# Designs tried in a protein design run: peptides against a protein of PDB entry 8YVU. Part 173

Target 1, 39 residues: chain A of PDB entry 8YVU
Amino acid sequence: PQLCYILDAILFLYGIVLTLLYCRLKIQVRKAAITSYEK
Target 2, 160 residues: chain B of PDB entry 8YVU
Amino acid sequence: TWLTVLKKEQEFLGVTQILTAMICLCFGTVVCSVLDISHIEGDIFSSFKAGYPFWGAIFFSISGMLSIISERRNATYLVRGSLGANTASSIAGGTGITILIINLKKSLAYIHIHSCQKFFETKCFMASFSTEIVVMMLFLTILGLGSAVSLTICGAGEEL

## One batch from the design tools (peptide; made by RFdiffusion4, then SolubleMPNN)

Design b2_p25_6_s3 (from b2_p25_6, 16 letters changed)
Fold by OpenDDE base, seed 5:
Structure b2_p25_6_s3 (fold): chain B 39 residues (1-39), chain C 160 residues (1-160), chain D 39 residues (1-39), chain A 25 residues (1-25)
Amino acid sequence: as target 1 above (39 residues)
Amino acid sequence: as target 2 above (160 residues)
Amino acid sequence: as target 1 above (39 residues)
Amino acid sequence: QKEFLLLLDSLLLLFGILLDLLLAE
């Protein structure tokens, strides 16, 4: 049971980090697309 | 093509929010069906007594649906509506987290006071079950809040 | 305990899906960067 | 318990339908 809760915490943290990284990457893609459109 | 990819990502966030809301609603329904919360002594299920799983799930579902619809129709009025709904859902999620944290503290205190080493005792079992449900609801609420905030930021960026 | 395992399964699946999406997005960003550099 | 399981099945079906509607467009 304790191991399960620890795993939940790790997976939860991983999910949050991945979501943030995904958002950052998406913003970078948007900026790159805008810059490419202005050229 | 890039706009299409971004739209798909927003839709994914909306779907995640709706899924989170539905899971919360399911947990609320299960708890209400299995346990007569009104007859349970103490505030171990205070979040359930307040109806948070239900109204919170509704708010998150509406926010997610509006976000998806707004992204699909790409209309200015829908973008504003989605932004408003996501903001409201974010506030509701924050309030829900606060309620759940308070409930969790109370449940943990109850377990500590009664030294619940015997899980077979009805009171200790209920307290442990409540703690597990509250923790799960807390995680789901945090996920929902994260998605709502992300959608709000995306919507605000489109208005600027 | 059973609920913990169910949560682990959901979080694990979510993590896999996010990882796949992140990889796809990263590949797209790289392709966009290469195309922008050739212009 | 049987009624509860039926309700749960109905909710899961509704969720699946909603997901299909959201993902199909």
Scores: peptide ipSAE 0.515, ipTM 0.818, DockQ to the pose 0.093
Fold by OpenDDE base, seed 2:
Order: sequence, then C-alpha cells, then structure tokens
Structure b2_p25_6_s3 (fold): chain B 39 residues (1-39), chain C 160 residues (1-160), chain D 39 residues (1-39), chain A 25 residues (1-25)
Amino acid sequence: as target 1 above (39 residues)
Amino acid sequence: as target 2 above (160 residues)
Amino acid sequence: as target 1 above (39 residues)
Amino acid sequence: QKEFLLLLDSLLLLFGILLDLLLAE
C-alpha cells in the first residue's frame, strides 16, 4: 500500500513535468512555423 | 507569448476543467451512495459533508462550459462572462483546497490516534479510505484550480 | 488502497499517452529545424 | 448512469479531438 502512494506521487510528478515539456515543445513548434512562414 | 499560448489552449483547459468537475462529481456521488456520511463519527469526511464535490463540480463545469463557448463564439460578452465564471471557479477551488487540507489533517490525526496498524479494522479502514479519497480530490481540485486560473488569465488578457 | 491502484493505472496510462505525444511533437520540431536549415 | 457514461464518452471524444487539433498545429 505504501508503494502505491509513492508510485502515485511519482506518476503525478511525471505527468506534470511531461505536460510542461509538451507545452514548451508546442511553443517551439509554433515559433518554428511562424519563422518558416516569414521566410 | 504566454498569453497567446494560453488563449490557444483555452478550449483544452475548459475541457480539462469540465472533466475534473465530472470526476469530482462522480467521486462525490459514489461516496454518498456507498457511505452514510451522516453516521460517520468525526470529521473524516468533512469535505463531503460540506457538499464540496457537488458545488465545486458545478462551478468548475459552468466555468469550463463558459470558457469553451466564449472561445467558440468569440463574443465580448461571453469573454467577460467566462472571466467572471473562471474567477468564481478559482475562488471555489481555493476554498475547496482549504477544506480538503483540513479534512486530510483530521483524517491523518485520526489514523495516528487510533494507531491503525490493523488495516481491516472498520475505523482504520474508513479513515484510510477517507484519506485516499481526500487526496484524490485534492489533486483534482488543484488541477481544476490550475485550469481555472489559466482561463482567468486568458480572459483577462483578452479584456486588455 | 485499491483506489490508489486504480489511480496508478490512470496516471500510468496518462503518462504513456503524454510521452507518445511528446515524442511526436519532438519529431515535428526536428523536422521543422531541418527544413529551416535547408532554406 | 447510462447518461453519465454517454456524457463521459462524449467528453473523452471531444478531448481526443482537441488533442488531435492541438497536435496538428
């Protein structure tokens, strides 16, 4: 049972980090697309 | 730049908020159906006694729906309405977090007082179950609050 | 404790989905960077 | 319960569509 809670915490943190990384990456893709359009 | 990103993700945030609200409502309904909270001694389920899963879910659902509608219709009045709803939802979320933290503290204190080494004891099981549900609701509430705040920032940016 | 395991399963699935999405997005960024370099 | 499940399915579908749109951009 304690392992389950630890796993929940790790997975939750992982989810948050991945969400942030995804957002950052999406912004980069959009910036790249804008730069490509301006050229 | 951040405002632009948030604006583009506004619909997604709204959907996330609605989903969070629905999950909270589901948990509330399940708990109310399975457990007679009124007969539970102590304040282990204080958040449920306060009806937080219900009213919180309603607020988040309304806020999310308004955000989606506002994004789709792109009308100034809807933007203002969404901003108001998101602000209200943010306040509700903050209040909910506070209630859940208090409930969590009470549940943990109960577990500590009864030295719940035997998981199958009814009181210890109920306290543990309450703690688990409260933690889950706390996470959901944090997610909902995050979405509501993000939507509020987006709405505020559109008003400027 | 059972709820914890259910939550773990949901979070795990969410993590997998996010990872896949992140990988796809990363590939898109790389493709965009290559295209920008060729121009 | 059936209506709720239907709503959940619709919401999940919407979420998937939104994710696809977000990924397509």
Scores: peptide ipSAE 0.498, ipTM 0.803, DockQ to the pose 0.172; fails the geometry check
Fold by OpenDDE base, seed 4:
Structure b2_p25_6_s3 (fold): chain B 39 residues (1-39), chain C 160 residues (1-160), chain D 39 residues (1-39), chain A 25 residues (1-25)
Amino acid sequence: as target 1 above (39 residues)
Amino acid sequence: as target 2 above (160 residues)
Amino acid sequence: as target 1 above (39 residues)
Amino acid sequence: QKEFLLLLDSLLLLFGILLDLLLAE
């Protein structure tokens, strides 16, 4: 049971981090697309 | 092409938001159906008592639906409506997170006070169940908030 | 305890999905960067 | 409840379709 809760916490943290990274990457893609369109 | 991708992303986020909302509603309804929250000692189900799973899920569902509809019809009024709904959903999500955190703290405190080494005891089981459900709901709420915020940003970007 | 395992499964699945999405987005960023470099 | 389940199924299908579309790109 303790391992389960620890795993939940790790997975939750991982999910948050991945979500943030995904958001950042998405923003970068958008910026790159805009820059490419202006050129 | 990029607009199409963004459109698909918005729709996906909207669907994710609706799904999250539905899951929250399902959990809320299940908990309310199985447990008489009013008869449970303590505030381990404070989020349920506040009706968060219901109103929060409704807000998220409405926000997601409006986002999808706005994206499909490509009407300016719908975009504004979606933006407003997403903003409202974001606020609701934030409030929900706060409520859930408070509930989680109470539940954890209850577990600590009862020294729940034996999870087979009814009180410990209920507290553990409550904490698990609250954690799940918290996670779902965070996801919903993230989707709502993302949709809001996308909608705001389209209006500019 | 069973709910914890269910949560772990859901979080794990979510993590996998996010990882896949992140990888795809990263590939898109790389492709965009390469295309921008060739122009 | 049945309507909700149907809605859930529809949403799940939509999610699957969206995932497939995202995977196809």
Scores: peptide ipSAE 0.510, ipTM 0.821, DockQ to the pose 0.083
Fold by OpenDDE base, seed 1:
Structure b2_p25_6_s3 (fold): chain B 39 residues (1-39), chain C 160 residues (1-160), chain D 39 residues (1-39), chain A 25 residues (1-25)
Amino acid sequence: as target 1 above (39 residues)
Amino acid sequence: as target 2 above (160 residues)
Amino acid sequence: as target 1 above (39 residues)
Amino acid sequence: QKEFLLLLDSLLLLFGILLDLLLAE
């Protein structure tokens, strides 16, 4: 059970990091799309 | 800019792979230190008996290190080396997953056979602990494989 | 303890899905960047 | 064991640095 909680913490942290990266990448895609439309 | 982003992503994936490998190695060493696997009846720790935490961790570590080095030096020969290492690590990861799944099945079967209603029995505790460790290792192996595959795809894209 | 394992499974699945989405998004960004450069 | 722990610490630090770099962009 203790190991499970440790794993949960690691996975949770990983999920947060990935979510942040995904959000940033999504913003970049949106910016690129807008720039392409204006050209 | 996109190349720079890709490079940073490759480095990150390499680091994650190394970290995963280190965690797997740590689990392997802890299990080997705490438990005399040789004295445990059954195939509950078959993955450990096969040495997967060690050789798998080595493959992932090498792959990750090569990926990081390749990214930092931006040399074609290093990219090829990294691609090869990542491919090898991906194969190793797949094999490891298979071994861990087999181990998990055996562990679950063991728990079922012993009808572990009494969690305080040493055998049931060991089986439960083994199952937990195997599941954790399985997750780590899948993460490592994902990282290795991602790095392989990135490396292949750079060669084209 | 059972809840912990369920959480681990959910977080793991979430991590895999996010990784795949991130890869797809990354490919899209690359395609957009190439198209922008060719214009 | 001590060497392994040191290596782990170094890797964790490297990971943290890389995360910081990725987050800074």
Scores: peptide ipSAE 0.516, ipTM 0.821, DockQ to the pose 0.093; fails the geometry check

Design b2_p25_6_s4 (from b2_p25_6, 18 letters changed)
Fold by OpenDDE base, seed 2:
Structure b2_p25_6_s4 (fold): chain B 39 residues (1-39), chain C 160 residues (1-160), chain D 39 residues (1-39), chain A 25 residues (1-25)
Amino acid sequence: as target 1 above (39 residues)
Amino acid sequence: as target 2 above (160 residues)
Amino acid sequence: as target 1 above (39 residues)
Amino acid sequence: VKELKLLLLSLLLSFGILLNRLLKE
C-alpha cells in the first residue's frame, strides 16, 4: 500500500512536469509559426 | 504573454474543470451509495457529510460550462458571467481544500490513535479508505481550483 | 489500496499520452527550426 | 450507473477531441 502512494506521487509529479513542458513547447511552436508567417 | 497563453487554453481549462467536477461527483455518489456515512464514528468523512462532492461539483461544472460558452460566443456579458462563476468556483475550491485537509488530519489522527497495523480491522479499513478518498478528492480539488483560478485570470484580463 | 492502484493506472495512462504529445510537439519544433534555417 | 458511464465517456471523448484540436493548432 505504501508503494502505491509513492507511485501516485511520482506519477503526479511527472504529470505536472510533462504538462509544463508541453505548454512551453506549444508556445515555442506557436512562436515559430508566427515568425514563419511574418517572413 | 502568459495571459495570452491562458486565453488560448481557456476552453481546455473549462473542460478540465468540468471533468474534475464530474469525477468529484462520481466519487461522492459512490461513497454515499456504498457507505452509510451517518453511522461511521467520528468525522472521518466530514467532507462527504458536508456534501462537498455535490456542491463543489456543481460549482465547478457551472464555472467550466460558462467558461466554454464565453469563449465560444465572445460576448461581453458572458465573459463577466464566466468571471463571476470562476471566482465563485475558486472560493468553493478553496473551501473544499480546507474541508478536505481537516478531514485528512482527522483520518490520520484516527489511524495513529488506533495503531492500525491490521488492515483488515473494520475501523482501520474505514480510516484508510477515507484517507485514500480524501487524498484523491484533494488532488482533484487542487486541479479544479487551478483551472478556476486560471480561468478567472483570463476573464479578468479580457475585461481590462 | 485498490483505489490507489486505479489512480496509478489513470496517472500512468495520462503520462503516456502526454509523453506522446510532447514527442510529437518536439518533432514539430525541430521541423520548424530546420525550415527556418533553410530560409 | 450506465448513464453515468456514458456521461463520463462522452466527457472523455470531448476532452480528447479538444486536445486533438489544440494539438493541431
Scores: peptide ipSAE 0.500, ipTM 0.794, DockQ to the pose 0.212
Fold by OpenDDE base, seed 1:
Structure b2_p25_6_s4 (fold): chain B 39 residues (1-39), chain C 160 residues (1-160), chain D 39 residues (1-39), chain A 25 residues (1-25)
Amino acid sequence: as target 1 above (39 residues)
Amino acid sequence: as target 2 above (160 residues)
Amino acid sequence: as target 1 above (39 residues)
Amino acid sequence: VKELKLLLLSLLLSFGILLNRLLKE
């Protein structure tokens, strides 16, 4: 059970990092789309 | 279009494969260091006894490294080498999955036979621990196989 | 222990889905950047 | 256990650094 919780913690941290990266990338896509529309 | 996407992600897939290999090697080393597998009754650690964490990790590491090098240098000879290595890694991954599934079945059967109601029994604890590690290794092996297959398809597409 | 394994499976699936979505977004950002450069 | 945690942490950090490099390119 302790090892399972460690794995959960690692996967959770990985998920958080990926979510943050995804959010940053999504913001970049939105900014690029807005800039393309203004040109 | 799919081939183009795979080509763009080839380096990422290679890195993922190397990471998977390193994690598998780490798990193998830890299990071998903490547990005397030879003294454990049953086939709970059959995948470790077969040396899968070691040879599987080596195959995935080589495949991943070759894929990264091939992508960076963009040389025809490296592409062929990477394709061969990725194919070998894909075969190794498939074999590893099979071994891990067999190990998992044996571990589950062991838990069922010993009626592990008390987690404090050493045998039940070992069986549960083995099952956890085998499941983790199975997931890692599936990821490694996925990356290796993707890299193989990418390499084959470059040769055509 | 069973709950831990279920959580691991969910987190693993989430990680795969996020990775795929991230790849798709990255491709979109690259396409948007190329289109912006050609204008 | 501590050594394994450190190794895992090192691997995760290496992976994170590699991902950051791939994202910046």
Scores: peptide ipSAE 0.525, ipTM 0.806, DockQ to the pose 0.256; fails the geometry check
Fold by OpenDDE base, seed 3:
Parts: structure tokens; C-alpha cells; sequence
Structure b2_p25_6_s4 (fold): chain B 39 residues (1-39), chain C 160 residues (1-160), chain D 39 residues (1-39), chain A 25 residues (1-25)
């Protein structure tokens, strides 16, 4: 049971980091799309 | 398109495979150091008795290393070697998953038979711990297999 | 204890889905960058 | 148990860092 909670904590942290990275990448894609539309 | 993506991520997949292998080795060594598997009654640690953490980790490590080297040197002979190693690692991973599933079933059956209401009983604790470790190893093995298969597909695409 | 395992499964699935989405997004960004360079 | 947890945490952190580097390239 204690190992399960540790795994949950790690997976949760990983999920947060991935979400932040995804948000950053999504912002970059949006910026690239806007720049291509202005050309 | 999918092949191109896999080619670009080949180094990453190789590193992931090596890391997975190292984690499996670490789990194996920890279990062997903390638990005297030879004195444990039953087949709760059948995967460990079979030496899966050791040989599986070796196969995955070799496959990952060959993949990284093949990508860096871009030599035809290395590509073939990597393809062979990745194929072998994929087979090893599949076998490992099978062994782990069997071990998991035995462990769960043991827990059910002994009606482990008293978690503090040594046998129940060991069975629960084994189940948790086997599940973790199963997830790692699935990740390793996924990386090995991806590398195999990438290598096959380059030969074509 | 059962809830912990369920949470682990959900978090694991979420991690896989996020990884796939991130890879997809990264490919899109790269394609957009290549298209802008050819132009 | 504590050492194993620490090792697992370190490995996951290293994996996350590696993923982050690969995703930035």
C-alpha cells in the first residue's frame, strides 16, 4: 500500500510536468501559426 | 510519416530502453538483497527465480546501446545489428511479460488463499510486496517492449 | 488500497495520452517550421 | 524501502529531464 501511494505521487508529478510542457508547446504552435498567417 | 517520427526519436527510445533496463536491474538487485528468495515458500517470486530482471535488463541495455550507436554512426552494418538486437529485446520483453503475468497470478492467488486480513503477517506482507514489485516490473517491461518494437520498426524502415 | 491502484491506473493512462499528444504536437511544430523555411 | 523509493524517484526525475531535453530539441 505504501508503494502505491509513492507511485501515485510520482505519476502525479510527471503528469504536472508533462502538462506544463504541453502548454508551452501549444503556445509555440499558436505563435507559429500566427506568424505564418501574417506572411 | 510514422516511420519518420520514429527515426527522429530513435535516440530517445534507445535511452528510454537503457533506463528501463537499469530500473529493472535495480529492482532485481534490491529484491535479491532484501529478501532471501530461496527461503520464501511458494512461487511468489518466480520471475526473480527465473532471473528475469537480470537477462531482461541485459537484452534491453544492449538493444538500447546498439540503437544509439547506430543512429550516431549511420553505418549500414550497425543498423542491421541494431535491428537484430531490438528484435531480440522485443522477444525477451514479450517473454518477460508472460513470466510476470504468471507470477502476478500466483501472488494474487496466494493472497486470496491466505485471506490476508492480517497485513502484518510476514507471509501476507511478502506476498503484497511481491505483487507491487511485479506490477512495477510489468509496467517497465511494457515500456521497454514498446521502445524496442518502435526501434525495430524504425530499423526495418531504413533497410527498406 | 483499492483506490490507490485505481488512481495509479488513471494517472498512468493520463501520462501515456499526454505523451502521445505531446509527440503529435511536436511533429506539427516541426512540420510548420519546415514549411516556413521552404517558403 | 526508503532507499528503493529514493532510487525510483531519482530514475523518474532523470527520465523526465531526458524527455524534456528531447522535447526541446
Amino acid sequence: as target 1 above (39 residues)
Amino acid sequence: as target 2 above (160 residues)
Amino acid sequence: as target 1 above (39 residues)
Amino acid sequence: VKELKLLLLSLLLSFGILLNRLLKE
Scores: peptide ipSAE 0.534, ipTM 0.813, DockQ to the pose 0.340; fails the geometry check
Fold by OpenDDE base, seed 5:
Order: sequence, then C-alpha cells, then structure tokens
Structure b2_p25_6_s4 (fold): chain B 39 residues (1-39), chain C 160 residues (1-160), chain D 39 residues (1-39), chain A 25 residues (1-25)
Amino acid sequence: as target 1 above (39 residues)
Amino acid sequence: as target 2 above (160 residues)
Amino acid sequence: as target 1 above (39 residues)
Amino acid sequence: VKELKLLLLSLLLSFGILLNRLLKE
C-alpha cells in the first residue's frame, strides 16, 4: 500500500511535468500558426 | 516528412522500451536479492520463478537498442534485424502479460482466502507485496508491448 | 489499497494520452516549421 | 523497498528528462 502511494506521487509529478511541456508546445504551435497567418 | 516523424517516434519508443526493460530487471534483481523465492509457499511469485523479469528485460532491451541503432544508421540490414527483434519482443511481452495475469489472480485469491486485513503477518505481507510488484510489472510490460508493436508496424511499413 | 491502484491506472492512462498528444503536437509544430521554410 | 522506490523514481526522472530533450530537439 505504501509503495502504491509512492508510485502515485511519481506518476502525479510526471503528469504535471508532461502537462507543463504540453502547454509550452501548444504555445509554440500557436506562435507558429500566427506567424504563418501574417505571411 | 512522415518518415522523419516516424524515425523520431521510433527513437522515443525504443528509449521507452529500454527503460521498461531496465525497470523490470531492477525489480527482478531486488526481489531475488531480498526474498528467497524458492522457499516462498505457493505460486505468488510464479512470474519471478519463471525468470520473466530477466529474460523479458533482455528481449525488450535488445529490441529497443536495435530500434535506436537502426534509426541512427539507416541501414537496410539493421531495419530487418530491428523488425525481427521487435516481433520477438512483442511475442515475449504477450507471454509475459499472460504469466503476470495468472500470478495476479493467484495473489488476489490468496489475499481473499486468508482475509489478509493484517499486513503484519508475513504471508499476507508477501502476498500484498507480490500483488503490487506484479501490477507494476504488468503496466511496464503493456507499455513495452505497445512500443514493440508500434516499432514492428513502422519497420514493416518501411520494408513495403 | 484498491483506491491507490485505481489512481495509478488513471494516472498511467493520463500519462499515455498526454504523451500521444504531445507527439501529435510536436509533429504539427514541425510541419508548420517546414511549411514556413518552403515559403 | 525504499531503495527500490528511489531507483524507480530516478529511472522515471531520467525518462522524463530524456523525453524533454527529445521534445526540445
């Protein structure tokens, strides 16, 4: 049971990091789309 | 363009497969070092007795390494070798999942029969620990199988 | 303990889905970059 | 158990770092 909670904590941290990376990538896609629209 | 994307995905999948293999190997090594599996009553650690964490980890590691090498060198002979290794790893992963599911069922049945509410008892603790390790290995094996199958499909597409 | 395993499964699925979405988004950014380079 | 958890955490962190590098390239 304690191992399960530690795994949950690790997976939770991993999920947060992936979410932050996804948000950064989404911002890059939006910037690229805006630049292509202005051309 | 699609091939370039697939190559980058292949490297990612290969790394995921190697990592999964290393985690499985680490779990196998720790369990073998801490617990004398041969003296444990029942088939709670049947997957470990079968040596799955070791041979499965080797197959996934070889498959992942071959996939990465094949992507980097872009040689036809390496593509065929990677396809063969990924296919073998997919078969090994499927067999491993089956063994782990059987082990999980046995562990859960043991916990249910003995009404293991008290984790302080050695037998109940071992059964719960086995269940946790088997579940973790099952998730890792599913990830490894998914990566190996994806790499196999990509490799087969390059041969056509 | 059962709740912990359910949470692990949900977090695991979330991690897989986020990874797939991130890969798709990265492909889109690369396609947009290539299209902007060809113009 | 604690050492194994720490090892698993280190492996996952290494994987996340590797993914981050692959995604930044």
Scores: peptide ipSAE 0.535, ipTM 0.815, DockQ to the pose 0.344; fails the geometry check

Design b2_p25_7_s1 (from b2_p25_7, 20 letters changed)
Fold by OpenDDE base, seed 3:
Structure b2_p25_7_s1 (fold): chain B 39 residues (1-39), chain C 160 residues (1-160), chain D 39 residues (1-39), chain A 25 residues (1-25)
Amino acid sequence: as target 1 above (39 residues)
Amino acid sequence: as target 2 above (160 residues)
Amino acid sequence: as target 1 above (39 residues)
Amino acid sequence: EQLKQIRLDLFLKLLEIFKKLVESV
């Protein structure tokens, strides 16, 4: 039972980190698109 | 292609919010079905008595739906509406987290007071079960808040 | 203990989906960066 | 009991909406 809760915490943290990285990547794509339109 | 990806991302975030809301509602419904909270002595299920799983899930669902509709129609008024709904959902999520933390504290206090060495006692089992459900709802609420905030940032970026 | 395993399954599925989306987005960012560099 | 049934019905409706949303994505 304790191992299960630890796994939940790890998976939850992983989900949060991936969401943040995804947001950052999305912002980068937007910046790249704007730069491409200005050229 | 990039615009299509951005649209899919917003829709995905909206779907995630709705899914989180649905899971919260499922847990709320299961708890209400298995346990008669009104007859349970103590404040172990204070978050459920306050109806947080229900109104919180409704707010997240509405926010997610508005986000999807706004993205599909690309109307300025819908974007603003979605942004407002996401903001409201974020506030609701924050409030829900606070309520859940308070409930968790009460549940833990209850377990400590009753010195639940034997899980076979009905009260100790209920307190443990409540704690587990509250933790799960807390995780789901954090996920929902994260998605709502992400959608809010995306919407704000489109207005700039 | 059963609830813990259910939560693990949900979080695991969420992590996989996010990873796939992140990979797709990363590929798009790379393509956009290459196009911007060639201009 | 009526309140529980209303909540259950609402939950089922939300599940259906979610399913439609997932299919639309």
Scores: peptide ipSAE 0.506, ipTM 0.827, DockQ to the pose 0.083; fails the geometry check
Fold by OpenDDE base, seed 4:
Structure b2_p25_7_s1 (fold): chain B 39 residues (1-39), chain C 160 residues (1-160), chain D 39 residues (1-39), chain A 25 residues (1-25)
Amino acid sequence: as target 1 above (39 residues)
Amino acid sequence: as target 2 above (160 residues)
Amino acid sequence: as target 1 above (39 residues)
Amino acid sequence: EQLKQIRLDLFLKLLEIFKKLVESV
């Protein structure tokens, strides 16, 4: 049971980090698309 | 900009791989220190007996380190080394996953056979504990493998 | 305890999905960069 | 104990790298 909670914490943290990275990458894609459209 | 993004991603993947490796090593060390696996009846800790947490973690650590170093120095030889290490780590990770799955199946089978209604029975507790650890290690191994494969693909793309 | 394991499974799936999406997004960024370079 | 300390230090370094990486993204 305790290990399960530890795993939950790790997975949760990983999920948050990945979400942030995904959001940043998505913003980059949007910026790149806008720049491409302006050229 | 693109190269910078790729480098950042490579570094992230490398760090993730190293972290995964370290966690695996920690779990392996803890299990070996707390439990005398040799005296445990059955193959509940088969993955530990095989030493997977150790060699797998070493491979992932080396791969991650090489990836980070390769990214920082931008040397062709380091890129090739990182690619090789990531490939090796990917293979090791796949092997580790297989071992862990086998161990998990054995642990689950043990729990099923003994109808572990009494969680406080020593055997059931050990089986459950083993299952939990194996699941954690399996997840970590999958994450490590994913990072290693991603790094390998990135490295291969840079060489082409 | 069962809820903990369910949460672990959900978080694990989420992690896998995010990883795949991140890879796809990365590929999109690469394609966008190549297209921008060709223009 | 020394090995544990080395591992801990390595872990902390890795965490720092992760933080820097997250900030860079």
Scores: peptide ipSAE 0.500, ipTM 0.828, DockQ to the pose 0.090; fails the geometry check
Fold by OpenDDE base, seed 5:
Structure b2_p25_7_s1 (fold): chain B 39 residues (1-39), chain C 160 residues (1-160), chain D 39 residues (1-39), chain A 25 residues (1-25)
Amino acid sequence: as target 1 above (39 residues)
Amino acid sequence: as target 2 above (160 residues)
Amino acid sequence: as target 1 above (39 residues)
Amino acid sequence: EQLKQIRLDLFLKLLEIFKKLVESV
């Protein structure tokens, strides 16, 4: 039971980090697309 | 800027892989210290008997370290080495997952057959503990495999 | 206790999906960068 | 026991690196 909570914490943190990275990458893709369209 | 982000991501994946490996090693060590697996009858700890926590952790650790070093030094030979190590780690991880799944099935079957209503009975406690540890190791192994595969794809992309 | 394991499964699935999406997005960013460099 | 302590220290260092990496993102 206690191990389950530890695993949850790790997975939760991992998910948050990945989400942030994904958001940043998505913004970069959008900026690149806009720049390519303006050229 | 995009290159710096990609590098940070690779480093993150490498660190995650190393961390996963260390956790697996810690769990393996704890299990070996608390339980005499050699004297436990049955296949409940088959993954531990096979030494998976040890060699698996080593492979993942090496892969993660090589990935981090490769990223920091930006040397072509290190990139190739990291790619090879990540590939090997991915294969090892897949094998480990298979072993862990088999172990989990056996553990669950054992619990079901013995109708472990009394958690404090030695056999039921061991089976439950084994199941919990195996599940955790399975999750960690999958995470490690994911990181290794991601790093492999990144490395392959850099070589092209 | 059982809820903890269910949460673990959900978080695990989420992590896998995010990893895949991240990989796809990364490939897209790389392609966009290559295209911008060739222009 | 010493080996266990070394492993623990290494693990803690890895955790710190991980935290720094997360903060950098």
Scores: peptide ipSAE 0.507, ipTM 0.830, DockQ to the pose 0.100; fails the geometry check
Fold by OpenDDE base, seed 2:
Structure b2_p25_7_s1 (fold): chain B 39 residues (1-39), chain C 160 residues (1-160), chain D 39 residues (1-39), chain A 25 residues (1-25)
Amino acid sequence: as target 1 above (39 residues)
Amino acid sequence: as target 2 above (160 residues)
Amino acid sequence: as target 1 above (39 residues)
Amino acid sequence: EQLKQIRLDLFLKLLEIFKKLVESV
């Protein structure tokens, strides 16, 4: 049971980090698309 | 292609938010069906007594639905509506997290006070079960909040 | 304990989906960068 | 009991909406 809770915490942290990375990558792609449209 | 990807991402976030809401409703319904919270002594199920699984799930569901509708219709008024709904859902999620943390602290304190080495004691079992459910609800609420905030940022970026 | 394992499964699935989306987005950023360099 | 039934009905409606959403995807 304790190992399961530790795994939940690790997976939760991983999910948050991936969400943040996804948001950053999405912003970068948007900036690249806007720059491509201005050219 | 990029607009299509962004649209798919918003839809995915909306679906994730709705799914989170549904899971919260499921847990709320199961807990209310299996446990008579009104007869449970203490504030172990304070989040359930406050009806958080119900109203939280409703807010997340509405936010997710509005996000999906806004993305499908590509109308400026829908984007603003979705942004407002996501903001409201984010506030609701934050409030829910606070309530769940308070409930978790009370549950942990209860477990500590009663020295629940014997898991078979009814009170200890209920406190442990409450703690597990609250932790799950907390994780789901944080996921929902993350989705709502992400959708809010995306909506705000489209308005600028 | 069983609920913990269910949560682990959900979080694991979420992590896999986010990873796939992140990879797709990263590929798109790379394609956009290559297209911008060719112009 | 009525509140439980209302919540169950709402849950079923949400499940149906979710199913439609998954099918639309």
Scores: peptide ipSAE 0.500, ipTM 0.829, DockQ to the pose 0.073; fails the geometry check

